# Peptides against a protein of PDB entry 5HDT: the designs that were tried, part 83

Target 1, 163 residues: chain A of PDB entry 5HDT
Amino acid sequence: MVVKTFMDMDQDSEEEKELYLNLALHLASDFFLKHPDKDVRLLVACCLADIFRIYAPEAPYTSPDKLKDIFMFITRQLKGLEDTKSPQFNRYFYLLENIAWVKSYNICFELEDSNEIFTQLYRTLFSVINNGHNQKVHMHMVDLMSSIICEGDTVSQELLDTV
Target 2, 163 residues: chain A of PDB entry 5HDT as posed
Amino acid sequence: MVVKTFMDMDQDSEEEKELYLNLALHLASDFFLKHPDKDVRLLVACCLADIFRIYAPEAPHTSPDKLKDIFMFITRQLKGLEDTKSPQFNRYFYLLENIAWVKSYNICFELEDSNEIFTQLYRTLFSVINNGHNQKVHMHMVDLMSSIICEGDTVSQELLDTV

## One batch from the design tools (peptide; made by RFdiffusion4, then SolubleMPNN)

Design b2_p19_5_s2 (from b2_p19_5, 13 letters changed)
Fold by OpenDDE base, seed 4:
Structure b2_p19_5_s2 (fold): chain B 163 residues (1-163), chain A 19 residues (1-19)
Amino acid sequence: as target 1 above (163 residues)
Amino acid sequence: DEKRKEKLKKAGEKFKEKF
């Protein structure tokens, strides 16, 4: 039910965004991020990805520590992309496609620990990619990594221009 | 900050070359 709720929302529905704000905050609790069931954690990651899509370019989470925990959590779930024959692969694909399209990780540039987050993301993507992945998976991985590099360069240039 | 950007750039280049 929760997954379907966020998947069906669009970015222009301000009334729904306000209504489900508490649910979005609750999904980032330790109860869900540290849930013992792997399938539950995957569903939570998909919901969190949808939350970032809906609230983009901002996020409903105000704590830098919480944002770090969420992106480290999502990064850990991406390890599931390694097994292309898994019954859950389509959900892992959805997660990858979503975060690549939305550029969800770009909000991490505002965090002090952005280097750690991006390093772990790159290491994870390198560890899971294999010959069984089709062109679409490769494309999303490249798009995700390239977007982070390009955004980092842009921010650096803007800082230099203000000096 | 500059060191971070260089590391990310290097990782991205390695990825594009490998896949």
Scores: peptide ipSAE 0.024, ipTM 0.641, DockQ to the pose 0.027; fails the geometry check
Fold by OpenDDE base, seed 3:
Structure b2_p19_5_s2 (fold): chain B 163 residues (1-163), chain A 19 residues (1-19)
Amino acid sequence: as target 1 above (163 residues)
Amino acid sequence: DEKRKEKLKKAGEKFKEKF
């Protein structure tokens, strides 16, 4: 229910954003980020992606360490894109589509460890891409990676080597 | 509007209960 609700939400009014702030913060807790069930983690990642969409261009998470944890967490979930025959593939696709469209990772430019986050994202995407992916998946991956390169003032050599 | 807010609040609570 909650996942479906977030998926259908537009960028809400400021009053609604405040109402859901506690839920947003709760979803970023270690309880959810380290949940033992991979399907739960996927749902959490989708919700987090929706939260970034709703609160854009800001995020309700103010701690740099927490933001890093969240994006590293989302990056790990993208590994599920590898199996195109998985019953959960559509949710992984949604996650990819969402973060690519919103350009959610661009908030990471404010973090000291931005290059680490982006490098890990690129490595993950290249590790899961295969011939079973359709053109839309490829386009979202390219859009996500190119947006980061185009908006970054400085790109590390390691990041360039992954492109 | 208030009804919508209540529905969303309940959805959040159900989420917390389930996981």
Scores: peptide ipSAE 0.008, ipTM 0.393, DockQ to the pose 0.033
Fold by OpenDDE base, seed 5:
Structure b2_p19_5_s2 (fold): chain B 163 residues (1-163), chain A 19 residues (1-19)
Amino acid sequence: as target 1 above (163 residues)
Amino acid sequence: DEKRKEKLKKAGEKFKEKF
């Protein structure tokens, strides 16, 4: 029910965005981010990606620490892209497509730990990329990484070393 | 139903300050 609610929402209804704000904030709690079930964590990541899409360009999360936790969490879920034959691969694809198109990680430029977040993202993407991925997956990965480099005035040497 | 929506909206705004 929760997943369907956020997936079907759009950016045009300000009243609905405010109505479901409590639910959006609740999904970023430790209960969901540290849930023991891998499939639940994937669903949570997709919902969080949808929340960023709906509330763009400003996320409903006001805590820098919470935003860092969320993006580090999403980054960890992207490891699931490695197995292209997994029954859950289409949902991992949805996650990648969403965050690449929305440019969700660009919110991280406001965070003090942005370089850490971007470095972990690049390391994760480079670790999972393989010849089993089709052109669309490669395109979304490149779009995601290129957007971060192009938007940043200064890129850390550590991040450049990962590229 | 409208009263409930307004209550949820206000509650959401309060939680936004904490999260």
Scores: peptide ipSAE 0.007, ipTM 0.349, DockQ to the pose 0.037
Fold by OpenDDE base, seed 1:
Structure b2_p19_5_s2 (fold): chain B 163 residues (1-163), chain A 19 residues (1-19)
Amino acid sequence: as target 1 above (163 residues)
Amino acid sequence: DEKRKEKLKKAGEKFKEKF
């Protein structure tokens, strides 16, 4: 129910954005980011992606450390894209589609550890990509990586070596 | 819509409790 509610929420609903602010902050807690159930972690990642979509171009998270934790967490969940036959693949696809469309990772440019985040993202994407992925998955991955490269003032050598 | 607001709050609370 809550997941669907976030998916259906539009960016222009200021009252709902305010209502869910505390929930958005709570979803970024260690309890959820380190939840032992992988399906729960995926749902949390989708909710966080929706939160970034809803609050774009800003985010309700004011702590740079918390933002880093969130994007490192989302990056780890993207490993689930590897198995295209998984019952949860559609949710992994949703996660990828969302963050690519919204350009959610671009907020990381304000973080000191942006290069670490982007490097881990690229490594993860290249580790999971396979011939079972269709053109849409490839498109979203390219869009996600290209946006970061094009908008970044400087790209670390480590990131370039990863590509 | 106050009813919707209450429903959303309740849904959030249930989500926190479920996981």
Scores: peptide ipSAE 0.008, ipTM 0.385, DockQ to the pose 0.031

Design b2_p19_5_s3 (from b2_p19_5, 10 letters changed)
Fold by OpenDDE base, seed 3:
Formats: sequence, C-alpha cells, structure tokens
Structure b2_p19_5_s3 (fold): chain B 163 residues (1-163), chain A 19 residues (1-19)
Amino acid sequence: as target 1 above (163 residues)
Amino acid sequence: SEKRKEKLEKAGKLYEEKY
C-alpha cells in the first residue's frame, strides 16, 4: 500500500505531500533501513526514491547524517541489479530508473561526505554491471553517473564523447 | 551491450579524475 501510494503521487499534490510527510520521515528510520528482510529493504528503497521524486527539489529529510544514511542505503540496494533473472529485478530496475530520472543523488552535493557517497555509488554500479543487462539499464546507469559529473563541474569534451 | 559498458567505465574514470 505504501509503495503504491507514493508511486501514484504527483509532485504538485501539496495536500497529499503534507498528509504523508510523517510516513516519509518514518520510512527513513533505522527500523526500515536495517530491516532484516531483503525484499522489505528493496521496497523501502523504492519508497524513498519516490519520496525524493515527490518532494523535489527539497527532500523532507533535513539532517545531513540522515541523508547520508539514506543514500548509502539506496546504493547498497542497487547491488540487486546484478541478477537479471531474479523475481525482484523489475523493482531494482524501477529503483535505478527513478533515481536516474529524478537525479536524486544530486542533493548529496550539499553534504560534506558527498565524495564518499558518489564513490560508493560508482563502485556499486561497476560491480553489478554485466552483459545480461539490456540497453535501458546501461543507459540509466550512464545517465545517473553523468549527471553527477556534470553537476560538479563544466562539461568536458571527454564526458561529451562518453555520454 | 559491451559498448555501453565501456561508456560507463569511461564516465567513472572521468569522475575519479575530477574529484
């Protein structure tokens, strides 16, 4: 129910955003981020991605430490992209597609530990990428990584050739 | 595809060089 609610919510629905603000904050608690069930953690990650989409450009999480925890958590979930035959692969794909399109990680530039977060993200993506991934998956990965590079500095010719 | 994988790796290398 929670997943469906956030997935269907529009960015311009201020009334709904206010209504579910407490739920959004609760989903970032240690109870959910450290949940023992892998499938639950994936669902939490998808919900968090939706929250960033809905509340953009300002996430409801104001604590730098909390934001770091969330993005490190999301990064860990992306490891599930490795097995393309998993029944949960479609949800991992959703997670990747969402964070790439929204450019969710760009919020991290305001954090002191942004470099650590981005490094872990890149390492994770490099660790899971394989020949079983279709073109869309690869494109989302490239888009996600390129957006971070472009936000940090001017676009280089090398990046233009890569993208 | 292998081509897309190479692009991803180049992007990663670029990030490491800049930051």
Scores: peptide ipSAE 0.043, ipTM 0.668, DockQ to the pose 0.038
Fold by OpenDDE base, seed 5:
Structure b2_p19_5_s3 (fold): chain B 163 residues (1-163), chain A 19 residues (1-19)
Amino acid sequence: as target 1 above (163 residues)
Amino acid sequence: SEKRKEKLEKAGKLYEEKY
């Protein structure tokens, strides 16, 4: 119910955003981020990605440490992209597609530990990418990485060649 | 594909150089 609620919300619904602010904050608690069930953690990650989509370009989380924890958590869930035959793969795909399209990781540039977060993201993506992934998955991975590279510097021809 | 993986790895190197 909670996941469906956030998935159906619109960025232009300011009243709804305020109404569910406390719920959004609660979903970032250790209870959910450290939940023992892997499927629950995946659902939490998708919900957090939806929260970033809804509240973009800002986030309801004011603590830099909390933001770091969330993105490190999401990065860990992306490891599930490795098994393309998993019954949960479509949900992992949703997570990847969402964070790539929204450019949710770009908020991390405001954090002191941004380099650590981005390094872990790249390492994770490099570890899971394989020939079983279709063109859409590869495209989202490239879009996600390219957005981060372009944010901090001018777009180079070398980067354009990698896209 | 392996070619796409190589491109992603190159992007990673670009990030390491710039950040």
Scores: peptide ipSAE 0.029, ipTM 0.545, DockQ to the pose 0.036
Fold by OpenDDE base, seed 2:
Structure b2_p19_5_s3 (fold): chain B 163 residues (1-163), chain A 19 residues (1-19)
Amino acid sequence: as target 1 above (163 residues)
Amino acid sequence: SEKRKEKLEKAGKLYEEKY
């Protein structure tokens, strides 16, 4: 229910954004981030990704530590992309597609520990990419990483070749 | 593909050099 609620929201619904702000904040609690069920954690990650999409370019989370926890958490969930035959792969794909399209991780540049977050992201993506992934998955991975590299409005030819 | 993986790794190196 929570997943569906946020998936159906858009950036133009200011009233709903305010209404569900408390829920958004609650989803970032340790109860959800440290939930023992892997599938629940994936759903939480998708919800968080949707929250970032809805509240972009800002996040409803005011604590830098909380933001770090969230993105480290999302990064851990991306490990699930490794198994393309998993019944949950479509949700992992959604997570990847969402955060890549929204450029969700770019908010991390405001954090002191941004380098740690991005490093873990790259390492995770490097570890899960395999020949079973189609071009769309690869594209989203590259887009996600390239967006971070491009932050600062400096686009080199080398970066363009990477994209 | 191996080519795609190489691109990802290249992006990672670019990040490390820039940041």
Scores: peptide ipSAE 0.027, ipTM 0.589, DockQ to the pose 0.037
Fold by OpenDDE base, seed 4:
Structure b2_p19_5_s3 (fold): chain B 163 residues (1-163), chain A 19 residues (1-19)
Amino acid sequence: as target 1 above (163 residues)
Amino acid sequence: SEKRKEKLEKAGKLYEEKY
């Protein structure tokens, strides 16, 4: 229910954004972020990604510590991209595609611990990328990492060569 | 592909050098 609600919501409905604000805040609670079931955590991550999409370029979370927890949580879920034959791979793909398209991690530049968050993201992506991934997965990974570099400073020729 | 992985690693190094 929660997944469907946020997936179908567009960015232009301020009324709906206000209506589901409490739900968005509740999904970031420790109960969900520390849930023992990995499939539940994946669903939570997808919902959080949708929340960032809906509320972009802002976020409904006002606490810097909470934002850090959320992005560290999402980063941990991306480990599931490693197994391309997993029954849940399509949801991991959705998560990756969403955060890459929205540039969700760019809000982390407002955090004091942005370097730690981005470092963990890059390390995670490096650890999961493999030859079993198709071109689309690789593209989203590159887009995600390149966007962060571009936001941090002027685009360099070296970055352009990497993209 | 291995080529794509190499590109990702280069991007990571760019970030590490800058930040």
Scores: peptide ipSAE 0.026, ipTM 0.601, DockQ to the pose 0.037

Design b2_p19_5_s4 (from b2_p19_5, 12 letters changed)
Fold by OpenDDE base, seed 3:
Structure b2_p19_5_s4 (fold): chain B 163 residues (1-163), chain A 19 residues (1-19)
Amino acid sequence: as target 1 above (163 residues)
Amino acid sequence: SEEYKKKLEKAGKLMKEKF
């Protein structure tokens, strides 16, 4: 229900944004980010991606530590893209598509640990890439990585080594 | 695919050119 609600929301609805602000904050709690069920974690990641879309250009999360936790969490979920035959693959695709389209990770440029976040993202994407992925998956992965390169003023040597 | 590899190479070149 929660996922469906956020998926149908647009960023122009201020009334709905206020209504679901508390829900957005709760979804970023340790209870959800560290949930033992991987399917639940995937749903949480999709909801978080939708939250970034809805509240763009600024997410409702003001704590730098919380933002880091969220993006490291989302990055870990992207590992599920490796198995293209998984019953959950379409949801992993949704996650990838949304974060690429919204350029969600660009919020991380203001974080002290941005290079760490981007490095982990690139390593994860390159680790899951395989010949089973279709053209759309490839495009979203490239778009996501290229957007960060284009918007960034500086890139660490470690990040360069991952490319 | 070769097309995907080319896109990755372009991204890599862009990174090297900008930084």
Scores: peptide ipSAE 0.023, ipTM 0.568, DockQ to the pose 0.044
Fold by OpenDDE base, seed 4:
Structure b2_p19_5_s4 (fold): chain B 163 residues (1-163), chain A 19 residues (1-19)
Amino acid sequence: as target 1 above (163 residues)
Amino acid sequence: SEEYKKKLEKAGKLMKEKF
C-alpha cells in the first residue's frame, strides 16, 4: 500500500502531501531504516526516494541528523545494483533512476556532513559499476554524480579525491 | 570551475573503464 501510494502522487497535490506527511515521517524511523529484511529496506528506500520527488525541492524531514541517516541509508541500498541478475534488480534500477532524475541528493548541500554523504555515494557507485550494466544504468550513475559536482561550489578535497 | 570539470572527466573515464 505504502509503495503504491507514493508512486502515484505528484508535486502538484498539496492536499495529498499534507495527508501523507505523517506516513512519510514514519518511514524514516529506526524501525524501517534498520529493518532486518533486505527486501523491506529496498522498498523503504524506494518510498523515501518517492517522498523526496514529491516534496522537492524541500523535504518533510526537519532534523539534519535524520536527513543524513536517510541518505546514508539510501546509499547503502544502492549496493544492490551490483548484481544485475537479481530478481530485485528492476527495483534497484527504479531507485537509481528516481534519485538521478530528481537530483534528490542536492538537498544534502544544506547539511554540515554533506561531504561525507557525497563521498560515500561516489564510492558506492564506483564499487558497484560493472560490465553487466547497460547504457541506461551508466547514464543515470553519471547524471547523478555530475549533478552534484556542477551544483556544488564548495566541494571538499576529500570528495574530489574520491572522484 | 576547471578543477570540477577535470574531476568529472576522471569520473567518466573510470566508469568507461569498468564497462
Scores: peptide ipSAE 0.021, ipTM 0.540, DockQ to the pose 0.029
Fold by OpenDDE base, seed 1:
Structure b2_p19_5_s4 (fold): chain B 163 residues (1-163), chain A 19 residues (1-19)
Amino acid sequence: as target 1 above (163 residues)
Amino acid sequence: SEEYKKKLEKAGKLMKEKF
């Protein structure tokens, strides 16, 4: 229900955004981020991505530490992109497509640990990319990485070395 | 693809030269 709710919401529904704000905050709790079921974690990641889409360019999360946890969490979920034959691949694709289109990670520039987040993202993407991925997947990955590089005035040497 | 990955790495190296 929660997943479907956020997927169906759009940015023009301001009243609904306020209504589900508390739910959005709860989805970022350790209970969900550290859930033992990987499929549940994937659903949570998709919901979080949708939340960022809905509330863009801002986010309902005010804690920098929480934002870091969320993006580190989302990054970990992207590992699931490696298996293109997985029944859950389409959902992983959705996650990638969403965060790439919305440029969700750009909010991380406001975080002190942005370089750590971006480094992990790049490492993850390069680790999962394979010959089974079609052009669209490649384009989303490149778009995501390029957006971060272009938006950032300075890129750490460590991040560049990751590429 | 692995070839694509290598191209990205080359692009990254090129970017290093710009920074």
Scores: peptide ipSAE 0.021, ipTM 0.542, DockQ to the pose 0.034
Fold by OpenDDE base, seed 2:
Parts: C-alpha cells; structure tokens; sequence
Structure b2_p19_5_s4 (fold): chain B 163 residues (1-163), chain A 19 residues (1-19)
C-alpha cells in the first residue's frame, strides 16, 4: 500500500505531498530501515527513492543524520542488483533507475559525511556489476556516478581510491 | 573542468572492465 501510494504520486501535487509528509518521515525511522525482512527493506528503499523524486530537488528530511542513514540504507539495498535472475530484480532495477534519473544522491553534497556516502555507493556499484547486466543497467550506474563526479566540489582520497 | 572529465573517464573505464 505504501509503495503504491508514493509510486502514483507526482511532483506537481503539493496537496498530496503535504498529506503524506508524515508517512515519508516515518519511513526513515529505524523501524523500517532496520526491518529484518530483506524484501520489506527493498520496498522501503523504493518508497524512499520515490519520496526523493516527489520532493526533488529538496527533501522532507531536515536531519543530516537521517539523510545519511537513508542513503547508506539505499546503498545497501543496491547490493541486490548482483543477481539478475532474482524474482526481485525488477524492483532493484526500479530503485537504480529512479535514483539515477532523479540524481537523488546529489542531496548528499550538503552533508558532512558526503564522501563516506559516495564511497560506499561506488564500492557497492563496482561490486555488483557483472556480465549479466544489460546496457541499461550499466548506463544507469554510470549516470549515477557521473552526476556525483561532475557536481562534486571536493572528493576525498578514499573516494578517489575507489574510483 | 578537466579534472572532472578525467574522473569520469576513469570511472567509465573501471565500469567497462567489470562489465
């Protein structure tokens, strides 16, 4: 239900954005980010990605700590891209496509721990990419990484070592 | 910038090596 709600919402509906603000905030709670079921966590990640899409270029989350937790969480979910034959792959693809298109991670530039977030993202993407991925998956991964490289003012040595 | 271009090229090469 929650997934469907945010998937169907668009950026132009300010009324709906306000209505579901509390839900968006609750999805960033430890209850959801640390949910024991991996499929639930994937759904949560997709919802969070949709929230960033809807509220772009801003985000309803005001806490830097929460933003960090969210993007670290999303990054962990991207590990599921490794198995292209998984029944859940289409949802992992959706997650990747969304965050790449929206450039969701660009919000992280305002965070003190941006380099840590980007480093983990790059490491994750490099670790999961394989010959089973088609050109579209590759394109989205490159687009996601390229946006961060092009718009980042400073890059840590750790990130440079990863790239 | 030229620096960003080089970083993109490097990232792209790394991705292609594993893809």
Amino acid sequence: as target 1 above (163 residues)
Amino acid sequence: SEEYKKKLEKAGKLMKEKF
Scores: peptide ipSAE 0.022, ipTM 0.536, DockQ to the pose 0.031; fails the geometry check

Design b2_p19_6_s1 (from b2_p19_6, 9 letters changed)
Fold by OpenDDE base, seed 3:
Structure b2_p19_6_s1 (fold): chain B 163 residues (1-163), chain A 19 residues (1-19)
Amino acid sequence: as target 1 above (163 residues)
Amino acid sequence: KSKLKFTKEEDKAFKLSRL
C-alpha cells in the first residue's frame, strides 16, 4: 500500500525517495486532492504529510499554488478529528501528530496567502477541539498552533480574532 | 524553495512515538 510505503520510509532512504518522487508529485494532483472518497482523501493527506517529513529539508513541490492547495487540503482533512469514535480516528491522529512534529505548515510562511492558510488551520482546529480528546491530541494541537505563532512575525486580524 | 528543519533525529523520535 502506498500509504505504508511513505509511512515506513526514512529521511535517509535516498534510493527509495528518488524512486517514489514521481508518485509523491502525482499524489498532489487534483485527481487525488479532489477524490470523491473521504477515506481516500485522508490516506492521501497522510501520504502528503509523510512526503514533507521524509523529503525535509526540501519539499518536492515547487509551485506556491500547489503548496497552498496541499495545505488547504490537509486542513480540510483535520475536520475528521472531531469524531473520536470514528474508525478512522487513529489515522486522523497520525496526520495531526505528523504535521505537529514536522512543523510542515511553516513552509507556508513563504506563501503570499499564508494568513489565509493559517486562519483556516486555526478555525479548523478550534472547531474540532472537544473534551473527548485526550491530552496527546490537545498537546499536538497546541504545539502546531504555537509553532506558527512563534515563527510568524505578522498575522492577520482575522487570525488574531480566532486565537 | 520550501525548506523545513525537521532532522533525522527528530524523525527517529517521531517514528518511535507512533502507535
Scores: peptide ipSAE 0.641, ipTM 0.934, DockQ to the pose 0.688
Fold by OpenDDE base, seed 5:
Structure b2_p19_6_s1 (fold): chain B 163 residues (1-163), chain A 19 residues (1-19)
Amino acid sequence: as target 1 above (163 residues)
Amino acid sequence: KSKLKFTKEEDKAFKLSRL
């Protein structure tokens, strides 16, 4: 399974990283980002999260527009965290844990539309946060949001006032 | 290409945290 391949890979796997580079690029295509199956989109999001992790410090995606699409896509998938009893919740948790650890959204500071991306992320997280989530989920959500606030000296007070 | 500062050591720690 492709998801397991990227999940098990690490940054030192240079030969594998080269072998699967084209697949990594293909997974960010509109075909996968706009796939009609919700479960497929979740798997794609997890793969993309691992791709940012594995290929760090350099993401394989060079287009600012593509990067925006990817992070907006990942943000949309995080809505699935709302249902803690879903059979897919563990994968949503993995997605959250990954992006919180990797701080992959920090790539967005280089994008012109960074404020839009961060605004959507915060709105999404606040919309799904509830008392049914365990402490680890809350911790990752807080870590994700705080890392962006701390890195952005210029995270506009305006953005903070909006959320 | 956009850059991240996620290190190899952090990746090891991340994988260990999931065990």
Scores: peptide ipSAE 0.630, ipTM 0.934, DockQ to the pose 0.696
Fold by OpenDDE base, seed 1:
Structure b2_p19_6_s1 (fold): chain B 163 residues (1-163), chain A 19 residues (1-19)
Amino acid sequence: as target 1 above (163 residues)
Amino acid sequence: KSKLKFTKEEDKAFKLSRL
């Protein structure tokens, strides 16, 4: 229900965005980010991805530490892209598609730990990418990585070594 | 505070692309 709510929401839905703002903030709490159920964590990640989409250009999260936690969390969920036969694969695909389109990771350039975040993202993507993925998955992965490289002023050597 | 360059037009295109 919550996942569908944010997924169906528009950027212009100002009243609805205001109504669910508190929920958006709570979804980034440790209770959800460290939830023991991986399926719940995936749903949370999708919601967070949509929150960045809906509230663009302004993310509702003000704490740099919280933003870091969120993107490290989303990165960890992307590991689920490895199993294409999983019943949850479509949700993992949506997560990838969303963050590739929205370019939400570009927010991380404002964080002092951006290199750590991007390094973990690239490591994760290269760990799951394989020839079994369809062209759309590959396209989104490439778009995501290319966007970060193109937008970034500097790329760490560790990140370059990963590529 | 944190700014994204994701427009309403891009969001519309995103929604259309996943249908």
Scores: peptide ipSAE 0.637, ipTM 0.933, DockQ to the pose 0.719
Fold by OpenDDE base, seed 2:
Structure b2_p19_6_s1 (fold): chain B 163 residues (1-163), chain A 19 residues (1-19)
Amino acid sequence: as target 1 above (163 residues)
Amino acid sequence: KSKLKFTKEEDKAFKLSRL
């Protein structure tokens, strides 16, 4: 499984990282980002999250437009956190946990459309957050949002006031 | 080229946290 491959990979696994680099690049293609199956898109999002993790400090994606597409895509997948009883919830949780730990969205500060990306992220998180989520989910959501606030004030004051 | 400040030590901690 591709998801497991990237999830189990280490940052210093240079040989393996090189082997799967082309796959990492292809996973960011429109074919996968616009895949009609929501479960496939979730798997793709998890892979992308792990790709940022294992290829750190340097992401393999160089195009600003592609980076924007990726993070907008990941943000859309986070909507799946809304249903805690879903069979796929654990995978949605992993996606959240990953991006919170890695702080991968901080790459977006270098993008011209960082405001749009962060705005969509905050809107999405606030749309799905509820009392049914356990402490860990809430913690990761807070960590994710606070790291962006600490690094830069690029989101609207309206959204920040709701935090 | 975009950079992340996420070290292998932090990755180890991340992996341990989800066990």
Scores: peptide ipSAE 0.638, ipTM 0.934, DockQ to the pose 0.697

